# Designs tried in a protein design run: peptides against a protein of PDB entry 5K2M. Part 3

Target 1, 273 residues: chain A of PDB entry 5K2M
Amino acid sequence: MRIGITYTVLRREEMAIKERAGEFGEVVMLHEDDLLFPGNYDLDVVIIRNVSHFKALYTARLFESEGIPTVNSSRLIFEAGDKLFATLRLAGKVPVPEWKAALSEGGALRVPDSLGYPLVSKPVFGSWGRLLAKVNDRDSLEAVLEHRKWMKNPLYGIHYFQEFVEKPGRDIRSYVIGGEFVGAIYRYSNHWITNTARGGKAEPCSDPEVEELSVKAWEAFGEGALAIDIFESEKGLLVNEVNPNMEFKNAARVTGADMAGKLVEYAVEVAKT

## One batch from the design tools (peptide; made by RFdiffusion4, then SolubleMPNN)

Design b1_p17_3_s1
Fold by OpenDDE base, seed 2:
Structure b1_p17_3_s1 (fold): chain B 273 residues (1-273), chain A 17 residues (1-17)
Amino acid sequence: as target 1 above (273 residues)
Amino acid sequence: MEEEREREARARHVSLP
């Protein structure tokens, strides 16, 4: 077994994945600078740990073009890593926050007619709450839309909105790998954007409803390793988003779950199929 | 400190296409 691990930055997650992969075979660490295609890579599977969604997507697709399976697959990265595409998958399987997509400013200005205020404006791509805006009123909506006109990436012209979900000062992040629930954490924050990457406290989450919902959310995609962000709302549990480029150091530390091992085990099984 | 450095490293390496 030869296991590739692609990465941008050697984080605690990549170190843990490397260590656990070493128990199953030879480990080939592949920094982004090492990646040239076609490359004739002698690998049975590649674990994709590139930080950039697009780099991860293209890296996965490039290995797949050489007949090397990836964890996650380019399909999963594509569908799960775009908030709108992920919502389209999730909405058919699990409760999600109410959402609207608009393809023009004129369309976006009508979103409040359906969802009311407050809204959350989200870019379809991006991590750690970048360019999330709480839109409380018309003036705020116009400001967000005006700013987006000057953003260079055409994807900022895709206007994705959610209802603002009132949360109990936390959210849930669960982890499902190969259809197995691995663990979940509460992420505490005094800000409406809950994210442990911003220095939020994490605590174990042991809720059977979270486990069931997390597995169902994973089944909307049907493959790979996902972190699942769940909101506790007045409507019950809502799946907000999924992440195919999961950070798990805090969750692994807090839960004691061997997320790196589970990811490697899944990658080894993918290599055998 | 470590989380900030990781965040800065992440912010620098996310090339927006």
Scores: peptide ipSAE 0.009, ipTM 0.488, DockQ to the pose 0.037
Fold by OpenDDE base, seed 4:
Structure b1_p17_3_s1 (fold): chain B 273 residues (1-273), chain A 17 residues (1-17)
Amino acid sequence: as target 1 above (273 residues)
Amino acid sequence: MEEEREREARARHVSLP
């Protein structure tokens, strides 16, 4: 078996995936600079680890065009990596924070009429809590909308909002690969944006309700490897978002779960289907 | 493009030990 691994940066995750993939077959590391298409790649499967959502999406689709399956698939990356599209999938299966989407400034200005304040403004794409804004009032909403007009990417003109969820100084990140729950962590932060990439502490989460909810959230997509971000709220557990290009170094370290091995095992299964 | 570069730069910074 020949396993491709596409990457932008050799992180701890990519190193662990490379190491574990070496136990199952020949490993072909493919930096973004090595990717030319059509390329006639001799690979049985490709693990997509490009940092950019769009680079990951297009890389997956390009390999699929050569008949090479990818983990994750371009379909999953597309649906899960867009916060709005992910919400559309999730909302049919699991509890999610209340949300609204608007396609214009005039639409966005009416969002508080239905959700109230405070709101969270999110770009439909992004990571590490980038361009998240807590919108407490009208002035803050107008400022966010004004800034969006000057952003070069037209996707910033897609206005996605959630209710602000009060959290107990943490959130949960779980991992589901091929429909199997692999593990979960608490991410602690004094900031309303909980993220380990921003210096949040991670601790193990062992909660059967989190496990059940995580699997149900994965079933909304029905394939691949997902990190799932869950909020503990006064309304109970809420699935906030999913990530089809997960970071897991903190989760693997804290839980002892073989995240890289499970990802490779799943990729090997995908190669055989 | 600029956003991807910033994302890559941030990923590099977070990926450094």
Scores: peptide ipSAE 0.008, ipTM 0.502, DockQ to the pose 0.028
Fold by OpenDDE base, seed 1:
Structure b1_p17_3_s1 (fold): chain B 273 residues (1-273), chain A 17 residues (1-17)
Amino acid sequence: as target 1 above (273 residues)
Amino acid sequence: MEEEREREARARHVSLP
């Protein structure tokens, strides 16, 4: 068994994945600068750990084109890493926050007629709450749309909106790998954006409803390793988004779960299929 | 943040021996 690991930065996650992969076979660390295609890679599977969503997506697809399976697959990265495409998968299986997509400014201006205010404007791609806006009124909506016109990437012209969910000063992040629930954490924040990358505290989450919902959310995609973001709302648990390129150092530390080991075990299973 | 992490990544990659 030869296990590739692609990466942008050797983080605690990549170090843990490398260490655990060494128990199953030979490990080949592949920095982004080492990746040239077409190539002659002698690998049974590649674990994708590139930081950029698009670099991860293209790296996965390039290895797959050479007959080397990836964890996650390019299909999963594509569908889960886009907030709108992820919502389309999730909405058929699990409760999600109410959402609307518009493909023009004129369409976007009608979103409040369906969802009311306040809204959350999201880009379809991006991490750590970048370009998230709480839109309380028409003036704020017009301002967000005006700013989007001047953004060069055409994907900023895809207007994704969600209802504003009142949260109890926290959200949940769970981890499902190969259909197995591995663990969950609460992420605390005094801001409506609860991401731990913005200074939030993490605590263990032990809730059977979270576990069941997390597995169902994973089943909407049916493969790979996902971090799942869940909101506690007055309507119950809502699956907000998934991440096919998860950070787990805080979750592993807080829960004691072997997330790196579970990821490697799944990659070894994929290599044998 | 991702561009900063990519910049930090590039800066760390240049700074790793």
Scores: peptide ipSAE 0.009, ipTM 0.492, DockQ to the pose 0.042
Fold by OpenDDE base, seed 5:
Structure b1_p17_3_s1 (fold): chain B 273 residues (1-273), chain A 17 residues (1-17)
Amino acid sequence: as target 1 above (273 residues)
Amino acid sequence: MEEEREREARARHVSLP
């Protein structure tokens, strides 16, 4: 068994994955600077740990083109890493925040007729709450739309909105790998954008409803390793988003769950199929 | 390439005050 690990930065997660992969076979660390395609990679599976969503997507697809399976697959990275495409998968299986998509400014200006105010403007791609806007009124909506016109990436012209969900000063992040629930944490923040990358505290979440909902959210995609962001709302639990490029150092530390081991075990299973 | 690594590293280090 030869296990590739692609990475941009050697984080705690990549170090843990490397260590655990060494128990199953030979580990080949592949920095982005080491990757050229087409290549003759002698690998049974590749664990994709590139930081950029698009670099991860293309790296996965390039290895798959050489007959080397990846964790996650390029399909999963594509569908789960886009907030709108992820919502389309999730909405048929689990409760999600109310949402609207518009393909023009004229469409976007009618979103409040359905969702009301306040609403949340999201880019379809991006991490750590980048370009999230709480839109409280018409003037704020017009300002967000005006700023989007001047953004160079055409994907900023895809207007994705959610209802604003009032949260109890926290959200939930769960982890499902190969269809197995691995663990969950509460992420505390005094800001409406809860993210541990912004200095939030993490605590263990032991809730059977979170476990069941997390597995159902994973089943909407049917493969791979996902982090799942869940909101506690007055309407109950809502699946906000999924992440196919999960960070787990805080969750592993807080829960004691071997997320790196579970990811490697799943990659070894994928290599054997 | 280095600017994008710095931008990603900075995007991680932007604790909004």
Scores: peptide ipSAE 0.007, ipTM 0.463, DockQ to the pose 0.024

Design b1_p17_4_s3
Fold by OpenDDE base, seed 5:
Structure b1_p17_4_s3 (fold): chain B 273 residues (1-273), chain A 17 residues (1-17)
Amino acid sequence: as target 1 above (273 residues)
Amino acid sequence: SAEEEREREARERAISR
């Protein structure tokens, strides 16, 4: 078996995936600079670890065009990596924070009529809480919308809003790979954005409700490897978002779960299908 | 390193077909 691994930066995750993949076959590390298409690649499967959502999406689709399956698939990356498309999948299966989408400024200005204040403005794409705004009032909503007009990417004209969820100074990140729950962590932060990439601490989360909810959230997509962000709210657990290009170094360290091994095992299963 | 060279060769084999 020949396992490709595409990457932008060799992180701890990519090193762990490489190491575990070596137990199953020949590993081919493919930096973004090595990728040219069409390329007639001799690979049985490719693990997609490009940092950019769009680069990951296109890389996956390009390999798939050559008949090489990818983990994650371009379909999953597309649906899960867009917050609005992910919400559309999730909302049919699991509790999610209340949300609204608007396709114009005039539509966006009416969102508070249904969600109230405070609300959260999110871009449909992006990581690490980038361009998240807590919108407390009309003036701040107008400011966010005004700034979006001057952003070059047309996707910033897709206005996605969520209710502001009061959290207990933490959120949950779980991991589901091939439909199997692999582990979960609490991410602690004094900021309303609880991302470990912004200096949050991680602790193990052992909660059967989190496990059940995480699997159900994965089932909304039905394939691949997902990190799932869950909020603890007064209404119970809410699935906030999913990530088809997960970081797991902190989760693996804290839980002892073999995230990299589980990802490789799943990729090997995909290669055999 | 010898490992880096093997990886480079593996990449070349992967794309040279």
Scores: peptide ipSAE 0.011, ipTM 0.463, DockQ to the pose 0.775
Fold by OpenDDE base, seed 3:
Structure b1_p17_4_s3 (fold): chain B 273 residues (1-273), chain A 17 residues (1-17)
Amino acid sequence: as target 1 above (273 residues)
Amino acid sequence: SAEEEREREARERAISR
């Protein structure tokens, strides 16, 4: 068994994945600078750990073109890594925040007629709460839309909105790999955007409802390794988003779950299929 | 930590490329 690991930055997650992969076979670390295609890669599977969503997507698709399976697959990265496409999958299986998508400014200006205020503006791509805006009124909506017109990437012209969900100063992040629930954490924040990358407290989450909902959310995609972001709302649990390129350092530390091992085990299973 | 900040900056650079 020869296991590739593509990466941009050697984080604790990539170190743990490398270590666990070494127990199953030969490990080939592939920095982004090492990736040239077409290539002659002697690998049975590749674990995709590129930081950029698009680089991860293209890396996965390029290996697949060489007949090498990837974890995650390019299909999963594409569908799960786009907030709108992920919502389209999730909304048919699990409770999600109310949402609207608009393809023009004129469409976007009508979103409050359905969602009301406050609402949240999200880019369809991006991580760590970048370009999230709480929109409280018409003036704020117009400002967000005006700024979007001047953004260079045409994907910023895809207007995705959610209802604003009041959270109890935390959210939930769960992990499902190959359909198995691996663990969950509470992430605490004093800001409406909860992000562990900003030094938020993490605590174990042991809730059977979270476990069940997390598995159902994974089943909306039906493959791979996903981190799942869940809100505690007055309406109950809501699946906000999924991440096909999960960070798990804090979750592994807090829960004691072998997330790296589970990811490698799944990659080995994929290699054998 | 300063390490987490460097990792974040490296990630941000990687996403912007």
Scores: peptide ipSAE 0.024, ipTM 0.664, DockQ to the pose 0.039
Fold by OpenDDE base, seed 1:
Structure b1_p17_4_s3 (fold): chain B 273 residues (1-273), chain A 17 residues (1-17)
Amino acid sequence: as target 1 above (273 residues)
Amino acid sequence: SAEEEREREARERAISR
């Protein structure tokens, strides 16, 4: 078996994936600079680890066009990596924060009529809490909308909003690979944006309700490897978002779970199907 | 390293086949 691994930066995750993939077959590391299409790739499967959502999406689709399956698939990356598309999948299976989408400024100005204040403005794409805004009032909403008018990418004209969820100073990130729950962590932050990439502490989460909800959230997509972000709310557990290009170094360290091994095992399964 | 060279060769084979 020949396992490709596409990457932008060789992180701890990519090193661990490489190491574990070596136990299953020949490993081919493919930096973004090595990728030209159409190509003649002799690979049975490709693990997609490009940092950019769009680069990951296009890389996956390009390999699929050559008849090579990818983990994650371009379909999964597309649906899970867009917050609105992910919400559409999740909302049919699991509890999610209340949300609204608007396709114009005039539509967006009516969102508070349904969600009230405070609400959270999110871009449909992006990581690490980029362009997240807590919108407490009309003036703040108008400011966010005004700024978005001047953003060049037309996707910033897609207005996605959630209710503001009061969290107990933490959120949960779980990992589900091939439908198997692999582990979960608490991410602590004094800020309403919880992210370990912003200096949050991680601790292990051992909660059967989190495990069950995480698997159900994965089943909304039905394939691949996902990190799942869960909120603890007064309404119970809410699935906020999923990530088809997960970082797991902190989770692996804290839980002791073999995230890289599970990802490789799943990729090997995909290669055989 | 000899491993890095093998990986380079494997990469070259993967993109050149």
Scores: peptide ipSAE 0.009, ipTM 0.443, DockQ to the pose 0.748
Fold by OpenDDE base, seed 4:
Structure b1_p17_4_s3 (fold): chain B 273 residues (1-273), chain A 17 residues (1-17)
Amino acid sequence: as target 1 above (273 residues)
Amino acid sequence: SAEEEREREARERAISR
């Protein structure tokens, strides 16, 4: 077994994946600078750990073009890594925050007529709460829309909004790999953005409802390794988003779950199919 | 933590490339 691991930055996750992959076979670490295609790579599977959504997506597709399966697949990265596309999958299977999408400024200005205020403006791509805005009023909406006009990437012209969900000073991040629930954490923050990458504390979450909902959320995609972000709301549990390029160092630390091992085991299974 | 902040900055730089 030859296991590739593509990466942008050697994080704790990539180190753990490398270590565990070494138990199953030869490990080939592939920094983004090492990636040239076509490359005729001699690999049985590639674990995609590129930080950029687009780098991960294209890397996965490039390996797949050489007949090498990836974890995650380019399909999963594409569908799960776009917040709008992920919402489209999730909304058919699990409770999600109320959302609207608009393809123009004029459309976006009508979103409050349906959802009211406050809203959350999200780019369809991006991590760690980047370019998330709590939109409390018309003036804030106009400001967000104006700024989007000046952004170079056309994807910033895709206007995605959610209702603002009141949370109990935390959210939940769960992990499902190959359809199996691996673990979950609470992420605490005094800010409405609860992401641990912004200094939030993590604690174990042991809740059967979270486990069930997490598996159902994964089933909306039906493959791969996903981190699932869940809100505790007055309406109950809501699946906010999924991440096909999950960070898990905090979850692994506080739960003791073998996230890296489970990911490698799944990659080895994918290599054998 | 200071380590988490350094890792965040490293990730932000990596995405900007």
Scores: peptide ipSAE 0.019, ipTM 0.608, DockQ to the pose 0.036

Design b1_p17_7_s4
Fold by OpenDDE base, seed 2:
Structure b1_p17_7_s4 (fold): chain B 273 residues (1-273), chain A 17 residues (1-17)
Amino acid sequence: as target 1 above (273 residues)
Amino acid sequence: SRAARDAADEAAALAAE
């Protein structure tokens, strides 16, 4: 078996995936600079670890076009990596924060009539809470919308909003790979954006409700490896978003779960189908 | 430290997006 691993930056996750993949066969590390298509890749499966959502998506599709399966698939990356498309999958299966989408400024200005204030403005793409805005009032909404007009990417003209969820100074990140719950962590932050990148503490989460909800959230997509972001709200657990290009170094460290091994095992299964 | 390495990896990932 020959396992490709595409990457932008050799992080702890990519190192762990490489190490584990070596137990199953030959490992081919493919930096973004090594990727040319069409190519003649002698690979049974490719693990997609490109940092950029779009680069990951296109890389997956390009390998698939050559008959090489990917983990994650381009379908999963597309559906899960867009916050609006992910919400459309999730909303029929699991509790999600109340949301609205608008395709114009005039539409976006009516969102508070349904969601009220405060609300959260999100881009449909992006990681680490980039361009998340807590919108407390009309003036703040107008400012966010004005700034979006001057952003060069047309996807910033897709206005996605959620209710503001009051969180207990933390959120949950769970991991489901091939339909198996692998583990979960609490991510602590004093900021309304919970991200471990901002110096937040991570702790193990052992909650059967989180496990059940995480599997149901994964079933909305029905394939691959997902990190699942869950909020603890007054309404109960809410699935906020999923990530088809997950970071897991903190979760693996804190839980002791072999997330890299589970990802490789799943990739090996995909290669055999 | 571990935290400093984690922050550097995240900063590098952010710069690569």
Scores: peptide ipSAE 0.125, ipTM 0.781, DockQ to the pose 0.055
Fold by OpenDDE base, seed 3:
Parts: C-alpha cells; sequence; structure tokens
Structure b1_p17_7_s4 (fold): chain B 273 residues (1-273), chain A 17 residues (1-17)
C-alpha cells in the first residue's frame, strides 16, 4: 500500500494523517510544489489536504485522471465545498436554514421579500467566515451588492443568502467518515460568526440527535470524509454547511477520537475498491 | 507553545487560500 498525502501547509492534521498512514504502508508526502501533471505516480490512493478548495478540487481530479482514487473524490470536493451546491444536496435530506440564490443585483434586491431581515450574505466559496455579512436593512444590502461588483472573481457575482439564525453563543461541528459518526464538538464564540480559529473554545458534544442528523447529512453526498456544521435554532437543529477538507485538531483533542486514523482507514478501503 | 504553532499554521493556511 502506497498512500499519497497532498498538502499546502504541514499542520497538526497532516502530521497526524502521516503518522497513522505509516502504520498501513509507505507514505508519500506531496507538497503543492511537487505536483506536475500528467505524471507517473506510483500510488494506491491520495489523501487530499490542499488548503485551497480549488487546488484540492483540481488535484483530486488530476490524480483520478491517472487512475488513482482520492479521499475526498473530486466529485465530493466539488459538491460539498461550494455552499450553494452543498445546500442543494442537503435541502432534500435534512433541515437547512432558509436560503435564496440570485444571479444578478436586481434578483438579489428581491431576496428580502422572501427571507426578510436580518439575512446573511455568503460567498459560495471560502472558509473561516470570510466575507460573511449580517444584512439588517436595505441600505446594508445595497452596500454589500455594490462591493461585490468590484470583486475580481466572477463567483462573487453568485449571490447566496440565508436567514439569520439566532444561536446560543455556539454552534456544532460533527465529523462523519465513510458513513460512520466519529465525533462532535461545540464551538463557542461571543460573535455571531462561531469559529475556533477566531479564539473560540471547543467542548465535546454528545447528543444522539446530532449524531443522527450528521449521518443523514453525510448520506446526502454518500461518500468521503465530511465535517458538518450544525446550528441550534428555535426551529431545532439546522445543517448550515459541510466541509470536504476539514480541520479536526480541536475536535480530536477535545473528544479523544482518532479522526486521523479513521480518515486513513477509509482511504485504505477506497484503495482496495 | 502548541497554541502558537496552531495559530501560525492557521495564519499560513489563510494566506494559502
Amino acid sequence: as target 1 above (273 residues)
Amino acid sequence: SRAARDAADEAAALAAE
């Protein structure tokens, strides 16, 4: 068994994955600078840990074109890593926040007619709550739309909105790998954007409803390793988003779950299929 | 410290997106 690991930054997650992969076979670490295609890679599977969503997507598809399976697959990265495409999968299986998509400014200006205020403007791509805006009124909506006109990437012209969900000063992040629930954490924040990367605390979450909902959210995609972001709302649990390139250092530390081992075990199963 | 390494890795990851 020869296991590739692609990466941009050697984080705690990549170190843990490398260590666990070494128990199953030979490990080949591949920095982004080592990747050239078409190539002659002697690998049974590749674990994708590139930081950029697009680099991860293209890296996965390039290895697949050489006949090498990836964890996650390019299909899963594409569908789960875009907030709108992920919502389209999730909405048919699990409760999600109310959402609207508009393809023009004139369309976006009508979103409040259905969602009301406050609403949240989101880019369809990006991490750590970047470019999230709580929009409380018409003037704020016009300002967000004006700023989007000057953003260089055409994907910023895809206007994705959600209802604003009131949360109890926390959210939930769960982990499902190969259809198995691995664990969950509460992420605490004093800001409406809950993220542990912004100085939030993490605590274990042991809730059977979270476990059941997390597995159902994974089943909307039907493969791979996903982190699942869940809100505790007045309407009950809502699946906000999924992440096909998850950080898990805080969750592994807090829960004691071997998330790196579970990811490697799944990659070894994929290599044998 | 562990926290300082984690913060550096997160900052590097943010810069690499």
Scores: peptide ipSAE 0.173, ipTM 0.816, DockQ to the pose 0.060; fails the geometry check
Fold by OpenDDE base, seed 4:
Structure b1_p17_7_s4 (fold): chain B 273 residues (1-273), chain A 17 residues (1-17)
Amino acid sequence: as target 1 above (273 residues)
Amino acid sequence: SRAARDAADEAAALAAE
């Protein structure tokens, strides 16, 4: 078996995936600079670890066009990596924060009529809480919308909003790979954005309700490896978002779960299908 | 430190996205 691993930056996750993949077959590390298509790739499967959502999406689709399956698939990356498309999948299966989408400024200005204030403005793409705004009032909404007009990427003209969820100074990140729950962590922060990449503490989460909800959230997509962000709210557990390009170094460390191994095992299964 | 390396990797990933 020949396992490709595409990457932008050799992080701890990519090192762990490489190490575990070496136990199953030959490992081919493919930096973004090594990727040219069409190409003669002799690979049974490719693990997609490109940092950019779009680079990951296109890389996956390019390998698939050559008959090489990917983990994650381009379909999953597309559906899960867009916050609005992910919400559309999730909302039919699991509790999600109340949300609105608008396709114009005039539409976006009516969002508070349904969600009230405070609300959260999100771009449909991007990681680590980048361009998240807590919008407390009309003036702040107008400012966010005005700034979006000057952003060059047309996807910033897709206005996605959520209710502001009051959290107990933490959120949950769970991991589901191939439909199996692998583990979960609490992410602590004094800021309303609880991402560990912003200096938050991680602790193990052992909650059967989180496990069940995480599997159901994964089943909304039905394939691949997902990190799932869950909020503890007054309404109960809410699935906020999913990530098809998961970071897991903190979760693996804190839980002791072999997330890299589980990802490789799943990739090997995909290669055999 | 480990934390400093992790933060550097995250910063590099953020810059590459």
Scores: peptide ipSAE 0.133, ipTM 0.787, DockQ to the pose 0.056
Fold by OpenDDE base, seed 5:
Structure b1_p17_7_s4 (fold): chain B 273 residues (1-273), chain A 17 residues (1-17)
Amino acid sequence: as target 1 above (273 residues)
Amino acid sequence: SRAARDAADEAAALAAE
């Protein structure tokens, strides 16, 4: 068994994955600078840990073109890493925040007729709550739309909105790998954007409803390793988003779950299929 | 500290995205 690990930055997660992978076979660490395609890679599976969503997506697809399976697959990275495409999978399976998508400014200006105010503007891609806007009124909506016109990436012209969900000063991040619930944490923040990367405290979450909902959210995609972001709302639990390139250092620390081991075990299963 | 290492990893990841 030869296990590739692609990475941009050697983080705590990549160190833990490397350590655990060494128990199952030979580990080949592949920095982005080491990757050239087409190549002659002698690997049974590749764990994708590139920081960039797009680099992760293309790296996965390039290995798949060489007949080497990846964790996550390029399909999963594509569908789960886009907030709108992820919502399209989730919405028919689990409760999600009310959402609208518009493909023009004129379409986006009609979103409040359905969602009301306040609403949340999201880019379809990006991490750590980057470019999230709480839109409280028409003037703020117009400002967000105007700023989007000047952004270089055409994907900023895809207007994705959610209802604003009042949260109890926290959200939930759960982890499902190969259909198995691995663990969950509460992330505390005094800001409406809750994220541990923004100084949020993490605590263990042991809730059977969270576990059941997390597995159902994973089943909407049907493969891979996902972090799942869940809101505790007045309407009950809502699946906000999923992440196919998960950070888990805080969750592993707080829960004691072997998230790196579970990821490697799943990669070994994928290699044998 | 662990917190300082975590913050450095996050900053490096954010810069590489």
Scores: peptide ipSAE 0.121, ipTM 0.783, DockQ to the pose 0.058

